# Designs tried in a protein design run: peptides against a protein of PDB entry 3ESW. Part 64

Target 1, 322 residues: chain A of PDB entry 3ESW
Amino acid sequence: NNIDFDSIAKMLLIKYKDFILSKFKKAAPVENIRFQNLVHTNQFAQGVLGQSQHLCTVYDNPSWHSIVLETLDLDLIYKNVDKEFAKDGHAEGENIYTDYLVKELLRYFKQDFFKWCNKPDCNHCGQNTSENMTPLGSQGPNGEESKFNCGTVEIYKCNRCGNITRFPRYNDPIKLLETRKGRCGEWCNLFTLILKSFGLDVRYVWNREDHVWCEYFSNFLNRWVHVDSCEQSFDQPYIYSINWNKKMSYCIAFGKDGVVDVSKRYILQNELPRDQIKEEDLKFLCQFITKRLRYSLNDDEIYQLACRDEQEQIELIRGKTQ

## One batch from the design tools (peptide; made by RFdiffusion4, then SolubleMPNN)

Design b2_p14_5_s4 (from b2_p14_5 with T8K E11K S13A)
Fold by OpenDDE base, seed 4:
Structure b2_p14_5_s4 (fold): chain B 322 residues (1-322), chain A 14 residues (1-14)
Amino acid sequence: as target 1 above (322 residues)
Amino acid sequence: SLRELIEKLEKLAK
């Protein structure tokens, strides 16, 4: 009997798709109970959930995308992208163009657009006076600062004039387009929005050890790529563990289509204890949130994303970025 | 890899 391998392959593919899709069906009552118990009993789980409720959806705002694109020097950006793309002899229409775009956005953002703010300048003494600023602590936002999703305001006193300068830590990325300054939080927040405004697949990566960065899904590389706006870094996930010798425990990526533990990509040495949650519970939590984020997607979208997830999991296990 | 298998299967299903 000639085994109809084509028929078997088709049947296997159908069954495999059905199996994958079955995992993304509405959560069973037992899974809901487990989820509820986990987020009520584990503070880390609650934190991940809270972050997912914001970070997974906040950047999917078309009005914000328009404001970003109107604010950036697009002519300069695309001129530079086209110049570098042409130097490397790539043909028009190659998926690699988006990698050049992200690299230029990193350059533009760090060199031309945004500023690092270790200490603010004195509001009274003017520019380049941050050296004279002494931190007094932090307080809640005032009525004006509260309009821009400000949770904390750092307070500084000028050693020269004695005046107080406020450094509000704005979480509104549109306000950051105006202020054009901050630390890793503001940098990553606005840069995530910038990348999203170009229609890119982007995740916000939270590190428990007080750093944040992005990941971009490169269609050329067919994987998630490390992107750090503060460092002007593209595809250098090792910079924290190796170059900085940073100790880390958790890196969690938040995107519109899922929440993923990406710790294995970034924690290459000096791993801190992962004692905030059981590994099984973290895996369950991320999968559960991811499942919820995909409830409105069609079967084809779910299947494609599941294939991407599987590829990423293989990458993370093998420790080799292909 | 599972990916390669899926890609092969997808090509065969066309």
Scores: peptide ipSAE 0.022, ipTM 0.561, DockQ to the pose 0.167; fails the geometry check
Fold by OpenDDE base, seed 2:
Structure b2_p14_5_s4 (fold): chain B 322 residues (1-322), chain A 14 residues (1-14)
Amino acid sequence: as target 1 above (322 residues)
Amino acid sequence: SLRELIEKLEKLAK
């Protein structure tokens, strides 16, 4: 019996593809009920859903991408990328070039473009006056600040001139191209948009313990890569748990194609109690949102993304071996 | 893993 191994392999691949695609079909009524009950009864689940409704789609704006590309010094960026790429004597093609691009964007953003703002400079005294600023608290946005998706405004008094300086916490990333300053939230928000503007697959990672960063999918490394604009960090997921000795409970990644619990990538030690939701319910929630985000995709796109998801899950399980 | 199986099968189908 000449076992046609090629025919068997093809048949198995077809059946496997069909099986995977079956998981991404329209949710059963029972799953919809479970989802609705979960988001109405669990505050953490409601928060994840709320974030997904914004973070998974907001950066997919072609008009914003154009504005970003018009604002950045692309000549400088590509000159630096080309220079670093030319040093790597490995002609590994376009895939590794993207890793160099992301590394240069990290450099450019931190060194040349954006500023960390613990306290604002005094609007009256000018640059390098933040040391003279005393916090008075926070308030709601005024009529002008409200135009740029501002949730809160931090108020500071200058000890030198006595004038009040407002530090609006803008969530509009286009406004951040103008202001060019902020904390981790503003940094990550604008940098996520910047990476998206170069056509990259990007996720926004939210940590419950007041930090945020990015991931991008490296075609060269064939995995999601940690990217922190604040730290100019590329592929260093350990920096929070090990270098900062940060205690963390949850890291959730939000992208156009899915919501993923990436806690295992970043929480290497000092894990805080994961008591906000049952693990099974969090897994269900992320899968359910991911399924919804993929409803308009074709079978091949769904299959490719499902294969990527499986690899990431394997990586996250194996992750003790780097 | 199922993926390792798929990758093996994809290699065999080439």
Scores: peptide ipSAE 0.019, ipTM 0.536, DockQ to the pose 0.311; fails the geometry check
Fold by OpenDDE base, seed 5:
Structure b2_p14_5_s4 (fold): chain B 322 residues (1-322), chain A 14 residues (1-14)
Amino acid sequence: as target 1 above (322 residues)
Amino acid sequence: SLRELIEKLEKLAK
C-alpha cells in the first residue's frame, strides 16, 4: 500500500489550519464572563487590559508615521544601513536588512536624536545646567502641557538663578519629536512609534519593576528580538536579569496583534514573586485580549500569526534565548 | 514537535 504521504500531509495541514482558526472565533459567553470577572476583581488584570487598550493601537497612526519620517534624517539613516548591509548582508539574505535598520535606528536615536533627562536644564541659564536643578516635587499639567497628553509635571528650582523649570512628562510621542528628551518612558514611547513608522512589527514591553522596552519581529532571525532604545541594545534580553542583576516579576508585551507574557525571555534569575494574578488567569487574559485584537483579521492572517505565536511559545519554553 | 512537522509539511506543500 503506497502511502500517499503528500495527500496525508495536505490533509493534516488543512485540519490543523481549521483547528487553529477555531480557537480565534468569537469568545464563548463563559469566556466573556470569566474575562469580566477577572478584570473587575483583579487589579493587575485591569492594569494589563488598560495598557492593551492604549499600547496595542496608539502607534498604528499613519499621520504620526508621516510626521516621524519627515522629522528623522532618513538620508543619514539609510546611508548607514546600506553601508553595513553591503559588507555582509547579501550573503545572509535580504531579510537581514531590517535588522541593520533597527540597529541603525538604535544608534541614531541614542547618539544623534534623543537625550536622557535625569533633571532638566534651567530654562533661564540654558544648556548643561541640570546639575544646578533641585527637585521640588510633581504637579498636574497646566493648560498648555495638557494639550500633549501630560499626566505629571516635575518641578525643579535652579540653585543659580532661582527660577522654576517645569519638566512635563509628555505621553504624546509627536511632542517628544520636538522636546527630544526624557527617561525610559519617553524613550520607549517615541522609539516604538519610530519603529512602527518604518512598517516594522513592534511590541511595547512593560516590566512591572519600572522599566519599558521594545520587541521587534526579525524576519531574518524568525523571532521576536529584544530592543532597548535607552541602552542601544539589540537582542540582549539578559541585560536586566544578568548585567543589572534586576529583580523582576512580570514582563508583558503589547502589540497590535496580541498581548503576550514574555517574562521567561527576560527573567533569567532573581525572579520576584508572581503573586499579582494566578498564572492560569494571566494566560487566559493575554489569550483573550489577543483573540479580541484579531477579530477583524482574515483566516490567513490569523493562521500566520497563530503559527508565529506557537514558535514564540516553544522558544520561551525551551529557554533557547541565545 | 508537531510544529516542526507542520513546518516541514508546509515546505513540502509549496
Scores: peptide ipSAE 0.018, ipTM 0.528, DockQ to the pose 0.189; fails the geometry check
Fold by OpenDDE base, seed 3:
Structure b2_p14_5_s4 (fold): chain B 322 residues (1-322), chain A 14 residues (1-14)
Amino acid sequence: as target 1 above (322 residues)
Amino acid sequence: SLRELIEKLEKLAK
């Protein structure tokens, strides 16, 4: 009896797809109850949910993408990408072009576009006067600042002229295209939008220990790639734990298609206690939010994303960036 | 993983 291995393989593939899809069906009543109880009783879970409600969807705004693309020097960007691609990229296939694009966007953003702001320059004295600025504290936004999702305004006094300079901490990334300055929050916020504006699969990574960065899904590398706009860093997830010797407890990635605990990618040493939530509850929370984000997707999209998720989980367990 | 098994089976069926 010639075993029709092809028929068996096809049948197994169908059954496997159905099994995977069954996990992404509408949440059972028991899962909804568990979720509600978790977010009402655990502050960390509530925080993750709150962040997901913003970060998973806010950057998927076509009007914002247009404004970004109109604001950036696309001619310079693509000229540089084409130049680097022409040197090395033709032998490695078309998918590597996007990696060159992200690397150039990192360069362009840090070197040509955005500025780090420890202290603002004095509005009266002009450029390079931040050394003369004394912090007076923080206050709420005024009526104008409030139009741009400003939560806090840092207040500085100039030691030279005595005038007050306001440094509003804007959360509106479109306003950041105008101001072109900030700290890690403003950098990551605008850079996430920039990457999304090029049609890339991007996640916002929140670290509990006061840092934020991006991940980009490289089709060339077939994995999520660390991207930090502040550091002009591509595929260097070790920089925090190893280079900075930073202590960390949680890194959570927020994207349109899911919420993922990516702590294992970034916390390589100096792990802080993970005491904010039970590991099982965090896993459940991320899976539950991810499932909700995928409710409108078709079976093929769900299956493809589930396959990608499984590969990421394997990567995170093996600790080898293949 | 079942996926690795399937990928192996797909390669063997080619």
Scores: peptide ipSAE 0.018, ipTM 0.545, DockQ to the pose 0.436

Design b2_p14_6_s1 (from b2_p14_6, 5 letters changed)
Fold by OpenDDE base, seed 1:
Structure b2_p14_6_s1 (fold): chain B 322 residues (1-322), chain A 14 residues (1-14)
Amino acid sequence: as target 1 above (322 residues)
Amino acid sequence: SNKELAERLLEKLS
């Protein structure tokens, strides 16, 4: 009996697709109750939910994308991408070009566009005066600063002229296109928007131990790629655990199509206790939020994303992230 | 192979 393996494979693929799609159906009442109880009783879960409500959707703004593309030196960027692409002589097709684009955006952003601000320059004394600045603390935004989603303003006194300089911590990425300075939060916020403005699949990664970065889905590499704008880093997930010897507990990725615990990609050593939530509850939470984000997608989109999710989970389990 | 695919899919549906 010649087992028609082709017919069996086709039938199994259909059944598998249906099985996958069944997981993305509307949540059962019991799952809704579990979710509500979890976010009301667990502070970490509430924090993840709160972040997802902002980070998963805020960057999907076509008006912001237009403003970004009008603000960047696209001629310089594409000239540099074309130059690097031509050197490698890659017959490897159009997909690798996007990796070169992301690498150039990292270079351009760090070297030409944005500035690290440990301390601001004195507004009165001018450029290169940050050394004269003494922190006085933080306060709430004034009426003007409040227009740009500012939660905190750092206050500095100039030791030379005695004047006060305000450093607003703006969360409006469009305001950051004007100010062009900040720390890891401002860097990651604006850089996430920049990558999104080029039509890329991007996630914002939050680390509990006070750092943030991006992930980009490379069609060439067929995986999520670590991207840190502060470090001008592409595909170096090990830099925190190994190079910095940083201790970490949680890394959570937030994208338009899902929320994923990516801790296994970045926490290679010096793991801190994961005591903020039960592992099963965190897995449930991320899956539940992801399911909600996909409610408007068609069956083919859901299936494609589910296949991508499965590949990522296999990667994370096998520790194959370089 | 379609055989390997079938085996993997059976394991997932189990």
Scores: peptide ipSAE 0.020, ipTM 0.576, DockQ to the pose 0.831
Fold by OpenDDE base, seed 4:
Structure b2_p14_6_s1 (fold): chain B 322 residues (1-322), chain A 14 residues (1-14)
Amino acid sequence: as target 1 above (322 residues)
Amino acid sequence: SNKELAERLLEKLS
């Protein structure tokens, strides 16, 4: 009996699609109870939920995208992209062009657009006076700073003139287009918005050990690619664990289509205890939030995303065996 | 191959 493997494969693909779609149906009452109990009893879970409520959707703002595109030197950016793309002998229309765009955006952002701020310059003494600044601590925002989603203001005193300089930690990325300075938080926040403004599929990666970066889904590489605006880094997930010898416990990616534990991509050595949540509960949490984010998607979109998720999970498993 | 695909899908559905 010649087994019609083509017919069987088609049937299995249909059944598999149905099976996948069944997982993304409305959560059962028991799953809702588990979720509610988890976020009420586990602080880490509550934190992940809180971050997902912001980071998964905040960057999907067309008005912000327009403001970004109006603010950037697009002529310079595309000129540089086109130049490097042509230099490497690529034809127009290749999916790799987007990788060149992201690499140029990394260059442009770090070299031409945004500034790292360890300490602010003195508002009175002017530019290049940060060396004279002594931290006094942090306080809440004033009435003006509060307009730009500011949670904390770092306070500095100038050793030269004695004046106080405020460094508000703005979470409004549109305000960051004006200020053009910050640390990893401001860099990642604005850079995530910049990438989104070009229509790219982007995730915000939160590391528990006080760092943040992006991931971009490369259609050319057909995977999530590490992107760190602070480091001008593209596809170098090892930089933290290996180059910095950084100890880490959790890396969580937040995107419009899901929340994913990406720790395995970045934590290659020096793993800290993962004691904040049970692994099964974290997996459940990320899946549950992801499911909620996909409730409005059609069956084909859900299926395509699920296929992507499976490929990513395979990648993340294999990466530990090298 | 469609055979390998079918086998992988069966493993995922089991």
Scores: peptide ipSAE 0.000, ipTM 0.343, DockQ to the pose 0.850
Fold by OpenDDE base, seed 5:
Structure b2_p14_6_s1 (fold): chain B 322 residues (1-322), chain A 14 residues (1-14)
Amino acid sequence: as target 1 above (322 residues)
Amino acid sequence: SNKELAERLLEKLS
């Protein structure tokens, strides 16, 4: 009997779709109770929730996207992308163009647009005076700095002129388009917005051990791709664990469609104790937040995203990121 | 293949 695998596959897909959709229905009372108890009793869970409330949605701002696109040298960017695409892209298919775009945005952002700021230049002495700056500590924002979602201001004294220079740690990415300087936080914040402004599917990755980066969903590679603006890095998830020999415990990705523990992508060695939350509780938390983020989506969108999530989980389990 | 997809789906539904 020729098993009609096509008919079986179709039937299984229907059943699987229904099964998946059932998981994304409104949370059961028991799940809500578990969630509430978890975020009230576990500080790490509360932190993940708090970050999700900001990072999952803040970058989905059309007005910000317009401001970004008006600020960037789009002619230069697209010229470079077109040049690289013309070499190889026609053979690889149209979806590879977006990978070239992200690579160019990484180049442009690091080389042409944004600056790393260990210490600010002296406001009085001018450019290239950061070597003369001594940290005095941090304080709250003043009235002007407070307009740009500033939580902390680093204070520096110039050893040459004795004047004080303030380095506000702005969280407003639009202000960062003006200041064009910062550390990993400012870099990742603005770069996440930049990628989102091109209509890309992007996640903000928070690492507990004081680093942050992005992930971009490549339609060409059909997976989430590591993107670090500070490092001008594309698809190099190993750089932290291997190249830096960084010890890490948690990497959590925050996107509009979900929150995902991506630690397995980045923590390849030197794993620190994952003692902040039970693994099952973290998995539950991320799934629960993801479910909430998808409440407004239709069944087809939910199904497609769930299929993507399952592929990512398989990738993370199998270590097939590279 | 549809066979591999079917097998994978069966594993997920089991």
Scores: peptide ipSAE 0.005, ipTM 0.401, DockQ to the pose 0.806
Fold by OpenDDE base, seed 2:
Structure b2_p14_6_s1 (fold): chain B 322 residues (1-322), chain A 14 residues (1-14)
Amino acid sequence: as target 1 above (322 residues)
Amino acid sequence: SNKELAERLLEKLS
């Protein structure tokens, strides 16, 4: 009997799709209990949940996307992208163009748009006066600063004029379009919004050891790509572990469609103890939040995302990002 | 090939 491999393949695809979809059905009562117990008993789990409630949805704001696109020099950006795209002559069409766009956005953001602020300039003495600034500590926001989701304000005294300069740590990315300065938090926050404003699939990556960056899903590379606005870095996940010799324990990616432990992509050496949560509980937590984020999606969307998740997990196990 | 696809899917369903 000639095995009808086409019929078998079709049947297996249907069964596989149904099997995958079955995993994304509404959580069983036991899973809800496990989730509730985990977030109430484990501080790290509570932190991941809290971050997911903000980071997974906050950047999906069409009004913010419009403001971003109106604020950026799009003519310059696209001119540079077109120029670099034309050099490589790759007939590979629209997919690779997006990689060039992200690379130009990294350049533009770091070189032309945003400023690193280790210490603020003196509000009285003007530009390039940060060297004269002495930290006095941090305080809560004032009434004006509180309008822009400010959690803390760093206070500095100028050694030249004696005046106080406030450096509010704004979490409102629209305010950051105005201030155009910050540290890794402000950089990553605004840059995540910028990438989202171009309609890209983007995740915010939180590292427990006080760094944050992005991931972009490249349709050309067919994978999640490391993107760090602070470093003008594209597809260099090794920079932290290898170049910086940074010790790290957890890297968690937050996107509209899921929460993923991406530690294996970035922690290549100098791994710190992963003692904040059991590995099984972290895996469960990320999967549970991911399921919730996908509850409104149709079966085809769920299936496509699940296939992407499987590919990413295989990549993370194989270490094949190089 | 559909054969290779079928084999991969069988591995995932097992």
Scores: peptide ipSAE 0.015, ipTM 0.476, DockQ to the pose 0.845

